# Ledger of designs, part 156: peptides against a protein of PDB entry 6EJA

Target 1, 276 residues: chain A of PDB entry 6EJA
Amino acid sequence: VEYMPANPVRIAFVLVVHGRASRQLQRMFKAIYHKDHFYYIHVDKRSNYLHRQVLQVSRQYSNVRVTPWRMATIWGGASLLSTYLQSMRDLLEMTDWPWDFFINLSAADYPIRTNDQLVAFLSRYRDMNFLKSHGRDNARFIRKQGLDRLFLECDAHMWRLGDRRIPEGIAVDGGSDWFLLNRRFVEYVTFSTDDLVTKMKQFYSYTLLPAESFFHTVLENSPHCDTMVDNNLRITNWNRKLGCKCQYKHIVDWCGCSPNDFKPQDFHRFQQTARP

## One batch from the design tools (peptide; made by RFdiffusion4, then SolubleMPNN)

Design b2_p25_1_s1 (from b2_p25_1, 10 letters changed)
Fold by OpenDDE base, seed 1:
Structure b2_p25_1_s1 (fold): chain B 276 residues (1-276), chain A 25 residues (1-25)
Amino acid sequence: as target 1 above (276 residues)
Amino acid sequence: SPIETYDPEIDEEKNLALALEKLSK
């Protein structure tokens, strides 16, 4: 029996999109769209065609908005975290959008639940934050993520500058850069002036793939640490052959894997994994 | 290279149940 919440949570979906893949975006949008949720879309500064397309969509739906600011984001770039953080601030300042959860999405990631199931689940666990950890050795994670390395994003490139130390007293964690965060934690990350948030924002400004670790680390070292759930309720379209070919080596001083956009032939995976 | 976080061999529902169980203790 599916739980029907009396006070269903409302979700702010944040979409960070780039390129010319308007059809894929439309497909994803249609798949996740619901009148009770909110959709905040950032289009890469360089993706003007896509921006025009997204603007047209946003004009058709009152619960769809496009960021008035646009960043030139790169794969693995620190600017991606900045995009999320600014989006969070914007969403918190939108008093007419009473959202309860922040969920980031791309064409490479889908929730593993139907809307009704997702809402029911999150309504039951509305005080929790859902981040998937790497589940491996932490020291290995630090090394493989390059967290002990200093990076600088400049001229659409992540430059490896040298070594750095992990801040003392901080338990670093990370994993999936796809997460579900409750409004309370987003408020904390956005407005807190404590030493943890301040230092971590600074630290991760020079971090490769910061979204894979920032929110995990902040949460686990914060007063909200007990709200951590090691699951992000996602189906990520990983393809090692396509995703691990150093596709973005020309713009980052680190080789890594990235998820791939879902294609029509991949949709069966969603249906198979989306279980009651 | 960054850590791969997706494992198709993981039962997501089971994993979630385990995660929630840990929180309940």
Scores: peptide ipSAE 0.031, ipTM 0.640, DockQ to the pose 0.204
Fold by OpenDDE base, seed 3:
Structure b2_p25_1_s1 (fold): chain B 276 residues (1-276), chain A 25 residues (1-25)
Amino acid sequence: as target 1 above (276 residues)
Amino acid sequence: SPIETYDPEIDEEKNLALALEKLSK
């Protein structure tokens, strides 16, 4: 018999989706859907077909909503962070959705844990934030991520404008752009007016792949720094052979890897993942 | 290049255990 917490956490799943892969999204949604959780879906401004499909789903489920605003997001774009931040604000303003955790997902994600396991785990550690760090040399990380470079998102392209300096007194960290954040930290990020949050929001507005380091950096330099757990409790498939060929040169003035859909041959990796 | 979200060289179970242990101190 699995442990059932007396006050189980409720999760706000934020899905950022694009394209026309409605079938894939539907499969993923079915895999993660539970009546006790909440689902907030952002569809890329250019993905009208998908938007219509998602709206249809949202009408069928009371705990599924679609963002009334839509951004044109691109791979590596700073707008992705904006999407998360605005979604967080929206979710905090939804008083009828008493969520405890924020979890971001894409169509490429696959649940490796049961809902009961996830809820039990998060209920036990409801005061923690789960962010996976790169675990490598920080200087190398900064260079590889282009954090010391200034980018501008314009016309569906990330333009590299030049060099920049990391703000003084800030310990930069990052890694996975998939995280589990508790409501309290989300509130802090959303409503705090301290120098840290203010400066970081501005800094990351000109950052390539900002979601990979924004929340890490803010958390670790904040009064909530002791709540960080260096694990995101999930797997996002990265196939270097397919995803690391600078295929996004037309979008970003940078080379990088992108997540890939899971293939049958990748399933063996699920057995190597941590269990709650 | 951007950091991968999953590294097969990392023992996720051990990593999680270690992370939680540090917080418990």
Scores: peptide ipSAE 0.028, ipTM 0.564, DockQ to the pose 0.194
Fold by OpenDDE base, seed 2:
Structure b2_p25_1_s1 (fold): chain B 276 residues (1-276), chain A 25 residues (1-25)
Amino acid sequence: as target 1 above (276 residues)
Amino acid sequence: SPIETYDPEIDEEKNLALALEKLSK
């Protein structure tokens, strides 16, 4: 029997979905849905069919909402960060949704714990933020991520405009773009007017794959730096053979890797990892 | 190319424990 905390945390799950992944979304939703949590879903502006489907789901559950605004996002696009930031603001303004943690999800990334385990764990560490770092040489990370390059998202393409410098005094970090952030830190990112947050929001608006580095960097350079845990409690469906073929060159002036969506045949891996 | 953020060979629970231990010191 899993220990139930006296004051269990409630989670705001943010899903950013696009294309024709309705079946995958349904599977994921069924797997993660709980009445005590909240689900905020952004559907790509171009994915009207999916949007209609998601709206239907949201009407069936009081703790499921769809963003009234919709962005056109691309792989590696800076707009993904904008999507997260706006969703965070929205969630903070929803006074009827008392969430304690922000967790982003995709079909390629699942928590490695059951709901009860996850809630119990986060309830114990409710003051911590969980971001997984790359664990490699930081200079190499900067180069491979293209953080020293300036990108512009325009016309469904990430244009590489040239070189840039990382702001002085900032310790850049990054890794997984899947994280667990407590409400306090989300409030800081959303409403702080300090130089760090302001500068980083601007910097990452011209960054490739910004979600893989923005929150890490902001957290580690902020007054909240002591709350970082180098683990995101995730299992990601990586397949280097499939995900690292520079397949997005037509969209981005850069080569990168992407995870693969979990499929029913992959569930055994999840179950093995999620269960003690 | 961006660095992969997950290695299936990594014991996530062990890593978490280590990370938390470091924070406690």
Scores: peptide ipSAE 0.025, ipTM 0.655, DockQ to the pose 0.197
Fold by OpenDDE base, seed 5:
Formats: structure tokens, C-alpha cells, sequence
Structure b2_p25_1_s1 (fold): chain B 276 residues (1-276), chain A 25 residues (1-25)
């Protein structure tokens, strides 16, 4: 029997989904659903069929909601960060959803613990934020991520416009775009008007793969910097045989590596109790 | 500043454990 904390944390899971893979999403949802958590789902503006399917799911569960707004998100696009930021604001405004942690999920990255283990762990460390850093030379990371380059998202494409400078006095960091953020930090990111948050929001509006770096950078340069844990508790599916390639060159003027989707059997790695 | 968990001599789980223990002190 797992340890049951006296005051267990409740998690807001944010899913950003697109395409026509409704069955896959359904399988994933069933695998991660728990009555004590909250699920906020954004469906790409162009994915109307999927949107209808997700709406149907949301009507069946009181702790599942769909964003009333929809963005056209692309791989590596700045709009993805905007989606997260707006979702955070929405979740903070939902007074009937007392969540303690923000966790984003995809088919390519999954929690490595069971629900009970995850809740127990986060309940013990509820004041911490979990962001995984790149673990390599920072200068090389900046170059490979294109952080010193200016990008513009337009017409479902990330256009590389030229070079730019990283703001002075800011220590840039990043790594995984999958994170576990506590409510307090999310509040800071959402409502702070300090120079750091303001500048970083502006900076990352023109950034490739912003979610891999924005929250890391903001946290490490903020008054909350002491709350960072360099681990995101994720299982990442990397296909070593494929390596890095420019498979998304048609939508972004950059090359990089992306994790592969989990196979259906991988969904059962995150076990839930009291599944509907 | 962030708490680094990486140590090349131990696995990821141990890295996390050590980092968290340090925070608890």
C-alpha cells in the first residue's frame, strides 16, 4: 500500500492536442484520468473533428474542461507557449478547481510514476518546481536551440528572421518542455508585472521551441529560483535509430530532435486508481 | 539558484533523491 499523505496535492493536467487521433487521445485519457485531478484540454483550432470528440468527453466528467479559445499551434511554435500561458491563467481563474500543480502531457512524454506515487511525491515536495535542464554546455544549448535567433510565427510556419541578443543580466536555461510547476510559481508567471516576466514573455514570443526554455529561464532568474529541481519525472521516448533530422523543416526554419510518440502499450505505465 | 541533480557517478533516481534530501535540510 502506498503512503497516503494527509493533504494530497491535486494536479491540473494540461493537454495540447491536434490532428485526428481521437482514439489515441481517448486511450491516453483513460490511462491518466483520476477523479481527484483536473484536466484542461486545448484542441488546435484546425482540428474540428477532434474538438468535437474532446467536447464529448468533457461533458461526461466534471473535472474535464476544454479551452473555449483555440490557437493554431505548430511544432516549435511560439503559439504553444501562449497556449500554456493562457491555460495557466484560465486555471487560476477557476475557483472551483483547487489544483496545486500544473503538469503538461503529450503522447511523447509520460509520467514515470503511478498516480499514488506521483501524488505522494508532489505532496511531500509541494513547494518545488520540477524542470529538467539540458545538462550540457549552455553556449552550445543556446546555439542549438536558436535562442540567439529571432523567429516569427506566421501562417503555420516559424520564420527565421535573423540574429538577436539575449537580454542582459538573464541567465538562460532550458531542456525538456515537460514540467511540473506548483501553483505559486504559476501565479507568479501569470500575474507578475516585474521586469523579468515582462521581458521574457516578449523575448519568447519570437522564440523557437519556447516551452523548452521559458519556464526554466523565468524560474532561475526569479525570486522563486530556489524552488527548482532539475528533474521532470518523465519517461521520454527517443528513437536512437532515427537520430536528429529536419523532419519538420516544412513548418520551421530550424532543425532539431523530437521525441517519438508512445505506443499504446506505453499508456499503461501510468496506472490510475478509480478509473471511470 | 536551481538545485542540480546530475551526478555522473549515480543514476537519475539517486540524483533526484540526493537533491531533494538537500532541500529538506
Amino acid sequence: as target 1 above (276 residues)
Amino acid sequence: SPIETYDPEIDEEKNLALALEKLSK
Scores: peptide ipSAE 0.022, ipTM 0.483, DockQ to the pose 0.079

Design b2_p25_1_s2 (from b2_p25_1, 12 letters changed)
Fold by OpenDDE base, seed 5:
Structure b2_p25_1_s2 (fold): chain B 276 residues (1-276), chain A 25 residues (1-25)
Amino acid sequence: as target 1 above (276 residues)
Amino acid sequence: SPIYMYDPDFDEEKNLELALEKLAK
């Protein structure tokens, strides 16, 4: 019998989904659904069929909501981070949803731990944040992730604009884009006006694969740095082992896949360009 | 294919234990 905490944590599951995998999503949802948790689902702006299906689910459960806003996200795009940040703000503004932890999921995820196990564990470590680091040479990580490069998301493509400097005094870290964050840290990320959060939000708005590094970097450089646990618990069967691979030209200008290399001076022109 | 850092020697239980041990220090 699993330990039952006196004050069990409640989880806000944020699902970012796209495509037409309705059956898969339904199966996953049934597997992770619990009446004591909350489910906030973002459906890609282009996935109207899936959106309709998800809306049907949300109407059946009081603890399931769909984002009223929808972004057209691409893999590796800065818009994914924006999606998480906006969802965090929304969740904090939902006073009727007293969640304690933020956990992100995709339609392809499937739980490998029971709800009781997860709740018991998080209830014991409710003041901690769970982020898995890359576990390798940090300099190599920076280079490999392109953190020292400037990217712009435009027209469903990540354009490389040139080199950039890592802000002084910031220790950059990253790894898995799957994490478990406590409400306190989410509040900090959402509402803090300190130099760290402000600069990092700006910095990562031009970053490739920002979700793999933003929260790590912010946490480790923040007053909350002592709450970091270098483990994301792997509560689900994460996406297939991809290894270290480059993305193709049709999505990102990286790993020599794209001939496009804009000049740094062009940044000022592109900065004002908003993607429809 | 997407860029992703993966440790082929990753052991969930072992790494969790190590992570928790570090917190105890």
Scores: peptide ipSAE 0.023, ipTM 0.560, DockQ to the pose 0.150
Fold by OpenDDE base, seed 2:
Structure b2_p25_1_s2 (fold): chain B 276 residues (1-276), chain A 25 residues (1-25)
Amino acid sequence: as target 1 above (276 residues)
Amino acid sequence: SPIYMYDPDFDEEKNLELALEKLAK
């Protein structure tokens, strides 16, 4: 018997999806769906078929909504951060959805805990934010991520325009683009007008894979810095055979790799892995 | 973990020219 908290946290799951894998999405959705949580789904502007499918799902559940706006996103694109930020704003403006945590999901990442475990854990640590850092040389991270380079998303391509400087006084951090953020911090990111948030939003609008660093950096330099936990409670599917290589140069003026989508057979792994 | 790596073969000057051309459209 798992511990049931007296006031269990409610989670806003933000799903950013694209392509035509409606069946996979449906399976994942069923696996993570709970009546006490909220699901906000963004479908890529180009994925009309998937959008229609997702709309059908949203009509069946009161706690499932689809973004009325849709962005065209590319791998590594700055628009992904915009998607998250706008979703956060929308979710905060939905007064009928009293969520406590923001969690982003895709087909390539999945919580390793059961719903009960996740809720129990987050209820215990409801004032914390969970972001996984790279845990290595920060200078190397900056270099590898291209944070000292200026990028522009245009015509489905991330153009590298030149060099740039990281703002003074900012401790840059990052790692996984999968995170669990409490409502308080999301409110701060969304509505704060301080120099940190303002400058970082501007800075990361020209950043490659901004979601891997934006929230880490903002959190660690904010008044909420003491709420950071270096753990995102996630399992990621990486194909070790492929490794990381410059396979995305046609999309971005940089080298990188992406996690693989989960297959139904991979879901069994989630039940077998329990990590604090 | 970070999934990006520096491309030592990247021609920044050429890329800038291409980018500017795109911006001009």
Scores: peptide ipSAE 0.030, ipTM 0.495, DockQ to the pose 0.090; fails the geometry check
Fold by OpenDDE base, seed 4:
Formats: sequence, structure tokens, C-alpha cells
Structure b2_p25_1_s2 (fold): chain B 276 residues (1-276), chain A 25 residues (1-25)
Amino acid sequence: as target 1 above (276 residues)
Amino acid sequence: SPIYMYDPDFDEEKNLELALEKLAK
């Protein structure tokens, strides 16, 4: 799937980081940095030390910027989707950054291909969008994600307010909250005023883990539905023993799982894992 | 804020237990 493209795609990498993960961020940044791509970094409002470090990096590279706004997000919070949506709008308004693809990354998610391979692949399939579905029973997915429940993010907590119905006529889907979206679809999500985008933005404003299903659901129910590829071209450091203990019940009225940060000893897995 | 991910094999009974605990408070 690798070739030398005549018009290689340029990627806008959006990094959402928090805590004191400076070492992990540095490793990720070094692994993905290229002069032809763009990097837009959001640091959690509460992570001032990390913010200072990221600002220092941004001053050294012309293609690295930090969000002038910062949100305080919590595990499973609806505000994470707001962060992505606002970042998308910002990136579309940056006329000096002609990016073709939007890719989100964290310390727990790593590209499975080299830069050359990734660019070659995306250049060949530049009209497609890459989102990984859960691959299981959809009804069970809805229940486990709490999509039929109404949540409110307030005072650093996700409050479960009650039950709700899935909007009529909408086919819900989801899975990984790590995706590769082409500029055309990002423009649609950002600027469309159709009923689908409007209703889904409202619906997911009260949703737990919204990024795991918002873009999937919007894409599959949109005029762009034929551009869906069930692959996100990345490796997630997943360990169920560590990530699925309902450890966040103090901040969310729901139980869920979280991936783990990559460690140096995990690097060997990056070269051994392949996805079709 | 930690990074989260859906696990299709996650035990749904844990969410029920959590809901019951919240109601008891």
C-alpha cells in the first residue's frame, strides 16, 4: 500500500494531553514529528506544568501551536468532544496550515506505520475516513456506553440524570475514539447546519464517552457515509486488567475502561502489530 | 483527566452496582 505520491497529504495532528506526562508526550512528539505536518496541542486547564513545557516546544517549531483556550476535562466527560470540535474549527480557520487529514493522538495511542507509509496510504485514500468500530453487538454497545442515559458534566463530575431515547432514524455506531478524518468531513461536521449534525451535537453534549461514537454515528448517517473505513491505523496500549476496574466512579456515574500509557518497553510491539 | 476507551467485554453488572450504590446514598 506504499507508493511515492505526487501530491502527498499533509496531516494535522491534534494532541490532547493532561497531567505530568511530559516524557510520554516527548516520545510521541518525536515519533510523529515531520516538517510537512501540523501539530495542534491542547493541554488540560489544570495541567500548568505540562502547559509550560508544551509552550516551550511550540516556540521552537513553526508548525506546532498550542490552543489559546484550555478546558478542564474529566474521564468520560462530554467536554472532550467539545475540545475536538473546537480544535477542528480552529484548524479550519488557520488558512496558513493547508492540512488534508485530522488525526488525534495521546500517550496511549501510537501510529502503526512510518510517516512515509502513513502519508502514502492516506494519499491513496484521501477521500476516505478511518474510524474503528467496536465489532460486537450494537445493542450491548449502547448499554455499556450508556448512550440510552442522559449525563450532565458539572463540577468535575458526570451526573447521570436519567434515561433517554436514541433519536429516531439514527443508526448509532462507535468504538475507538482514535480516528483519521479527511478535511472534507471535518468541514461538514464543523459547518453543516443540517438536522443530523445539529441534533447529534446536542445529543452528544449530554453523552458519556462521546468521542467513541459521535464521529462514527454522524459519518454513517451523513451523505459522506460511503467514505467509512473500519480501521484507524494505530495501536492502542490496551490492558484490561489495569483499565477496567471502575476506578473513576468518583467522577462519573458510570463504569468504563481506559487504555494505558505507552512505556519504552512497549516499543517492540509497534513493529510487530499490523492491521488490514 | 485520564484517557478512556470502550471495552466490549466490560462487565455491565458493574454499572448496575454503581447505580444501586448511588441510590443508597
Scores: peptide ipSAE 0.022, ipTM 0.460, DockQ to the pose 0.061; fails the geometry check
Fold by OpenDDE base, seed 1:
Structure b2_p25_1_s2 (fold): chain B 276 residues (1-276), chain A 25 residues (1-25)
Amino acid sequence: as target 1 above (276 residues)
Amino acid sequence: SPIYMYDPDFDEEKNLELALEKLAK
């Protein structure tokens, strides 16, 4: 039986897009668009064509806005976290957009369930935050992610500078860089001046793939730690053979894994995945 | 509609159930 929420949650979808995949983005957008949700789109600073296309879309819908600022979001770059954090701040300052959940998306994403299913689920668990952990040995994760290494983003490149220590007293965690965060936690991350948030923002300014662990780490070490659900309600196409290649070595002094674009042949796999 | 990416090693339904069970305890 499908749950019918009395007070359905409204979602702020933050789309971080780049390149020239305007058609794919349009298809994805149409698939996820609903009048009751909000869409905040960041277009890579270098993607001017896409930016123009997205602006045209935003003019057609009152609940679609484009970031007035644009960053060059290189793969693995610390600037990606900055993009999310600034987007969160912007969204919190938009008093005319009463959103309840923050969900990040890329142009390659596609909905796995209906809007009604998503809204029903999130409405039932509106006080929870959904982040998928790596589910492996934490020490191995730290090494694999290079969290014990210091990186600097400069000139569209992530430079490895040396070793660093994980802050004492902090339980580091991470996994998927796709998450569903409730407004309360986003407010905490955005406006809190406590030592945890301050130190983690600084720490992750020099971190490779920061979005994969920043929010996990902050949440688990925060007063909101009991709201964590180890599930992001997403299925990521982690073709390990492709995603874990050093294909980005030219821009990152590290070899990591990233999600791959969906192929048409992958569609049937998504249909087989069930979720509440 | 929820957005998803495919992970063949991830059972979303089972994982969510387990996660929620942990919260209930």
Scores: peptide ipSAE 0.021, ipTM 0.438, DockQ to the pose 0.098; fails the geometry check

Design b2_p25_1_s3 (from b2_p25_1, 12 letters changed)
Fold by OpenDDE base, seed 2:
Structure b2_p25_1_s3 (fold): chain B 276 residues (1-276), chain A 25 residues (1-25)
Amino acid sequence: as target 1 above (276 residues)
Amino acid sequence: SPIEIYDPEVDEEKNRELALKKLSE
């Protein structure tokens, strides 16, 4: 028997899509669509055909919208983070969409678990944020990700300009660019004017693969740091004790294990005694 | 001088590899 929450969470799925993968997108959309969730789709500025297709879909469902703005995004570019940030703002300003979680997807993603499983799990942990860390030496991660390098996105290209320093007092972290963020944290990222958010937005405007690190870093250094779960629900060996297995290969995978079976020890939470 | 680390002719996965490779240079 699967756990059924009394107050199920509602998810804002943000789809960032490009190219001509209309069929794949349609298939994925059908698989993830639910009347209680919300779908906000950004189509690359250059993907006009896909945009037309997506618009057709959006007209059929009241809980599906397409971004009125469109960016020319490139893989690894800062514009991808900008896309997420702007979409978050838009979603927060949509007062008629009471979503509880933000989940990002691409056209290549596909769920292999049921909506009920996802909702049940997130409803149990609605106050948590799910970001998967790299699990390696942080210094090595910084170097490998180029966080100590300055980049510029220009003319649909990424340019490495030189070296830079990571701001003092900031504990940089990152890993997967797939995350599940609760509304409260999204609100913080969107509207906070504190030094952390301000500096990180600027810092990551010149960062390669910013989505793999921005939200991790902001969360871990924020007053919300105690809400971090080092798991994006797209990992192998979700819970070995319970036999839960997930895989991340451009597949939206969440474990179908009952949330009631999870123990606090099953999750690695990041906790700080004080904000840096 | 600026170094290009993105190839628009390459898919995302290959582009990732390319970018990371260039970072190591």
Scores: peptide ipSAE 0.125, ipTM 0.770, DockQ to the pose 0.033
Fold by OpenDDE base, seed 5:
Parts: C-alpha cells; sequence; structure tokens
Structure b2_p25_1_s3 (fold): chain B 276 residues (1-276), chain A 25 residues (1-25)
C-alpha cells in the first residue's frame, strides 16, 4: 500500500509536443492524466494537425489547457527554454490552478510509476527541486555541451557564431533536461530581477540545449541552492538509444563530433528569421 | 516497476541522442 499524504501535492505537467504523433500523445496523456493535476500543452507552431487534436482534448477536461501562443521550436534550440519560461509565467498567472510542482514532458514520455507513488514522493519532499547533474568533470561538461560557444537559433537551425566566456562567479552545472521544480523556485526564476536570473536568461538565450543546464545553474547559484536534489524521476522515453550522428549539420552546428562554424555568407539567413 | 533515476554515465549520451533525433524531425 502506497503512502497517502495528508496534503498531496498537485502537479503542473507541461507538455511540449510536435509532429504527428497523435496516437502516442493520446496514450501518454491517458497514462498521466489525473483530475487533481494540471496539464499545460504547447504545440509547435508548425504542427497544426496535432494542435487541433490537442485543443479537442483541452475542451473535454477543465484541468487541461493549451498555450494560446505557439513557437516554432527545435529541440536543441534556445526557443525551447523560452517555451518553458513562458509556460511557467502563464502557470503562475493562473490563479485557479493551485499547482505545487512543475514537471516537463514530451509526447515520447511515459510514466514508470503510478500517480500515487509520484504524489507521495513529491509530497514528502515538497520543498525540494529535483535536477540531475552530469556527475562528471565540469570543464569537460562545458566543452561537451558547448557552453563556451555562442549559438544563434535561426531558421530552425542552431548557428555557432564563435566562442564566449562563462560569466565570472557562476558555477555552471547541468545534466538531464527533465526536472521536477517546486512552485517557489519557479516563481523565483520567473519574477526575480536579481543579477543571476537576468544574466542567465541572457546567457542561455544563445545556448545549445539550454534546458539541460539553465535550471541547474540558476538553482545552484541562487538563494535556493540548498533545495537541490541531485536526482530526478526519469520517465520512460520511447526514443532512447537513437545513436549520436553528426549528419544533423543542417539542424545544428554542434553535435559533439563535427561542429560547424558560422559562415559569413549565411548572414542573410539571420535577417529573415522572425521568431517570437 | 522501479523508479528510473537519471544516471549521468548511462543516460547522458542517450539524452543527447534523443535530442538529435528530435532536431531531425
Amino acid sequence: as target 1 above (276 residues)
Amino acid sequence: SPIEIYDPEVDEEKNRELALKKLSE
């Protein structure tokens, strides 16, 4: 018998979905849906079919909403972080949704534990934030993640513009882009005007795979650093073991194998890009 | 089923691979 907390936490699930995987999303949604939680779904701007389907679902459930704004995002792009940050702001402004935890999901995710188990666990540690670190040499991590490189998202591509310096006095960290954040920390990230949050938002606006490092770095350097748990509850991912290939140069200039440098002749592409 | 906890030695590469796949979609 699972522990039943007296004051169970309520979860805001933020789903970032794209493509045409409607059936997969439906299965995942059914698996994670509970009346006591909240579901905020962002559908890629280019995925109109999926958007229509998700809207249909949202009309059937009062605790399911779809973002009124839609971004054209790429997974490795800075726009993904923007999507999370804007979603966090939206969720904080929804006074009728008293959520306690923020959990991000994709259509390819599937829960490995029951809702009761998850709620019991988070209710016990409601004041903590769950972010899993890479657990390796930090310098190596920085290099592998390309954190010391400047990227620009343009035309669904991450362009490497050159080198950059890590801000002084900041302990950079990262690892998993799947995290469980409590409302208090989300409020801090969303509304704080301190130098840390301001600088990190700017820094990660030009970062590859920013979700793997932004929240780790902000948390560890913030007054909330003592709330960090170097662990996360991983959700079964159906797209595991895909293999790393550097053939994706048309999408990103950094794959860890053979990165591309920005070419001056591509400058015209930057002028054509207008992303929200 | 056991709760899967992120293991950086095992899952970091998998995460990167997943990201690359998603980028290609």
Scores: peptide ipSAE 0.019, ipTM 0.535, DockQ to the pose 0.059
Fold by OpenDDE base, seed 3:
Structure b2_p25_1_s3 (fold): chain B 276 residues (1-276), chain A 25 residues (1-25)
Amino acid sequence: as target 1 above (276 residues)
Amino acid sequence: SPIEIYDPEVDEEKNRELALKKLSE
C-alpha cells in the first residue's frame, strides 16, 4: 500500500503537443489523468485537428484546459520556452487551480510509476526543484548547445546569426528539457523583475534549445539555488526496439520517446517493468 | 550570413543532427 501524505501535492501537467499523435496523446492522457491534478494543454498552432481533439477532451474534464493562445513551436526554437513561460503565467493566474508543482509533458511521455508514488515523493520534497544537469564539462556543454551563439527563430526556422557572449557572473547549466518545478520557483520566474530573470529571459530568447538550459541557469543563480535537485525523475527513452535507451535515475520516473513510439502493447511493459 | 539550422520538413531527430552539424561549422 502506497503511503498517502496528509497534504498531497497537486500537479499542474503542462502538455505541449503537436502533429497527428491524437491517439498517442489520448493514451498518455488516460495514463496520467487524476482528478486531483490539473492539465494545461498547448497545441501547436499548426495542428488544428489535434487542437479540436484536445478541446473535446477538455470539455469532458473540469481540470483540463487548453491554452487560448497557440504558438508555432519548432524543434529547438525559443518559442518552446515562451510556451512554457506563458503557460506558467496562466497557471499562476488560475486561482481556482491550487497546484503545487509544474511538470511538462509531451504526447510521447508515459509514467512508469503510479500517481500515488509520484505524489508521495513530491509531497515529501515539495520545496525542491528537479532539473537534470548534463553532467559533462560545462565548457563543452556550452559549445555543444551553442549557448555562445546567437539564434533567431523566424518563419518556423532556426537561424544561427553569429557569436555572442554569455553574461558575466552567470553560472550556465543545463541538460534535460524535462523538469519538475515547484510553484514558488515558478512564481519567481514569472513575476521577478530582478536582473537575473530579466537578462536570462532576454538571453534565451535567442537561444537554441532554451528549455534545456533556461530553468537550470535561472535556478542555480537565483535565491532559490538551494532547492536544486540534479534529477528530473525522467527516463527519456525506454523502448530499445525503437532505438530508445533508458537510464534509470530515481524511484519515480517518466518515459518519453519520440512521438508515435508508444503502442498499446507498450503500456503493459510499463506496468511490468520493475526497477529499483 | 545567417545559417539555417532547422528544416521543418525533417523530423526532430534529423533536425537535431542538422543543427549539431551546423554548430560544428
Scores: peptide ipSAE 0.044, ipTM 0.719, DockQ to the pose 0.037
Fold by OpenDDE base, seed 1:
Structure b2_p25_1_s3 (fold): chain B 276 residues (1-276), chain A 25 residues (1-25)
Amino acid sequence: as target 1 above (276 residues)
Amino acid sequence: SPIEIYDPEVDEEKNRELALKKLSE
């Protein structure tokens, strides 16, 4: 028996997309679209064809909007975090969109749960934030993520400038860059002027793969720390052989892992929600 | 497997337990 919430949560889906994968995006969009949710789509500044396609979609649905601003987001770039933060601000300023949860997606994502299941679950735990931790030694995580290194995004490249120290008193954490955040925490991240948020925004502006760690770190060190659930309710393909081959070495002075694009052949596995 | 898949039978229970634990504190 599935839980049926009396006051179902409404979700703001933030889609960060790039390239020419319009067909894949369309399939994913159709799979996740619901009239009660909201969809805010950022298209990479360099992806004009995709932007035109997305604009056409947004004109057909009142609950679909495209960011009027566009960033050139590179793999591992700090600008990706900026994209999320600005999107959060925009969504909070949209008073006509009463969303309860923020969920980020890419064109490569595909839903593994039905809308009813997702809404039921989030409605039950509407005061929680869902971020998946790395689940390994934290010191090793810091080293592998390069959090003790200083990076600068410039000319579509992440330049490694040198070493840096982790701020004192901060417990760094991270893992998946896919998260489900409640509106209250998003408000905190967006509008708080406390030292934690201010310092972390600065710190992560020089961080490689900031989205994998920023929200985890801020949440765990904030007054909202008790709302963390170590699960992002997502499926990700972290194939080390494919995702950790320094594929983006030409634009990043670091080797890291990123989620792989899903192939159509993989979809059947996700529908079964069975672990390989 | 390097592929992390959400399993409702396993992960929902885990999440429920975690959430309840957090709420009880």
Scores: peptide ipSAE 0.000, ipTM 0.286, DockQ to the pose 0.086

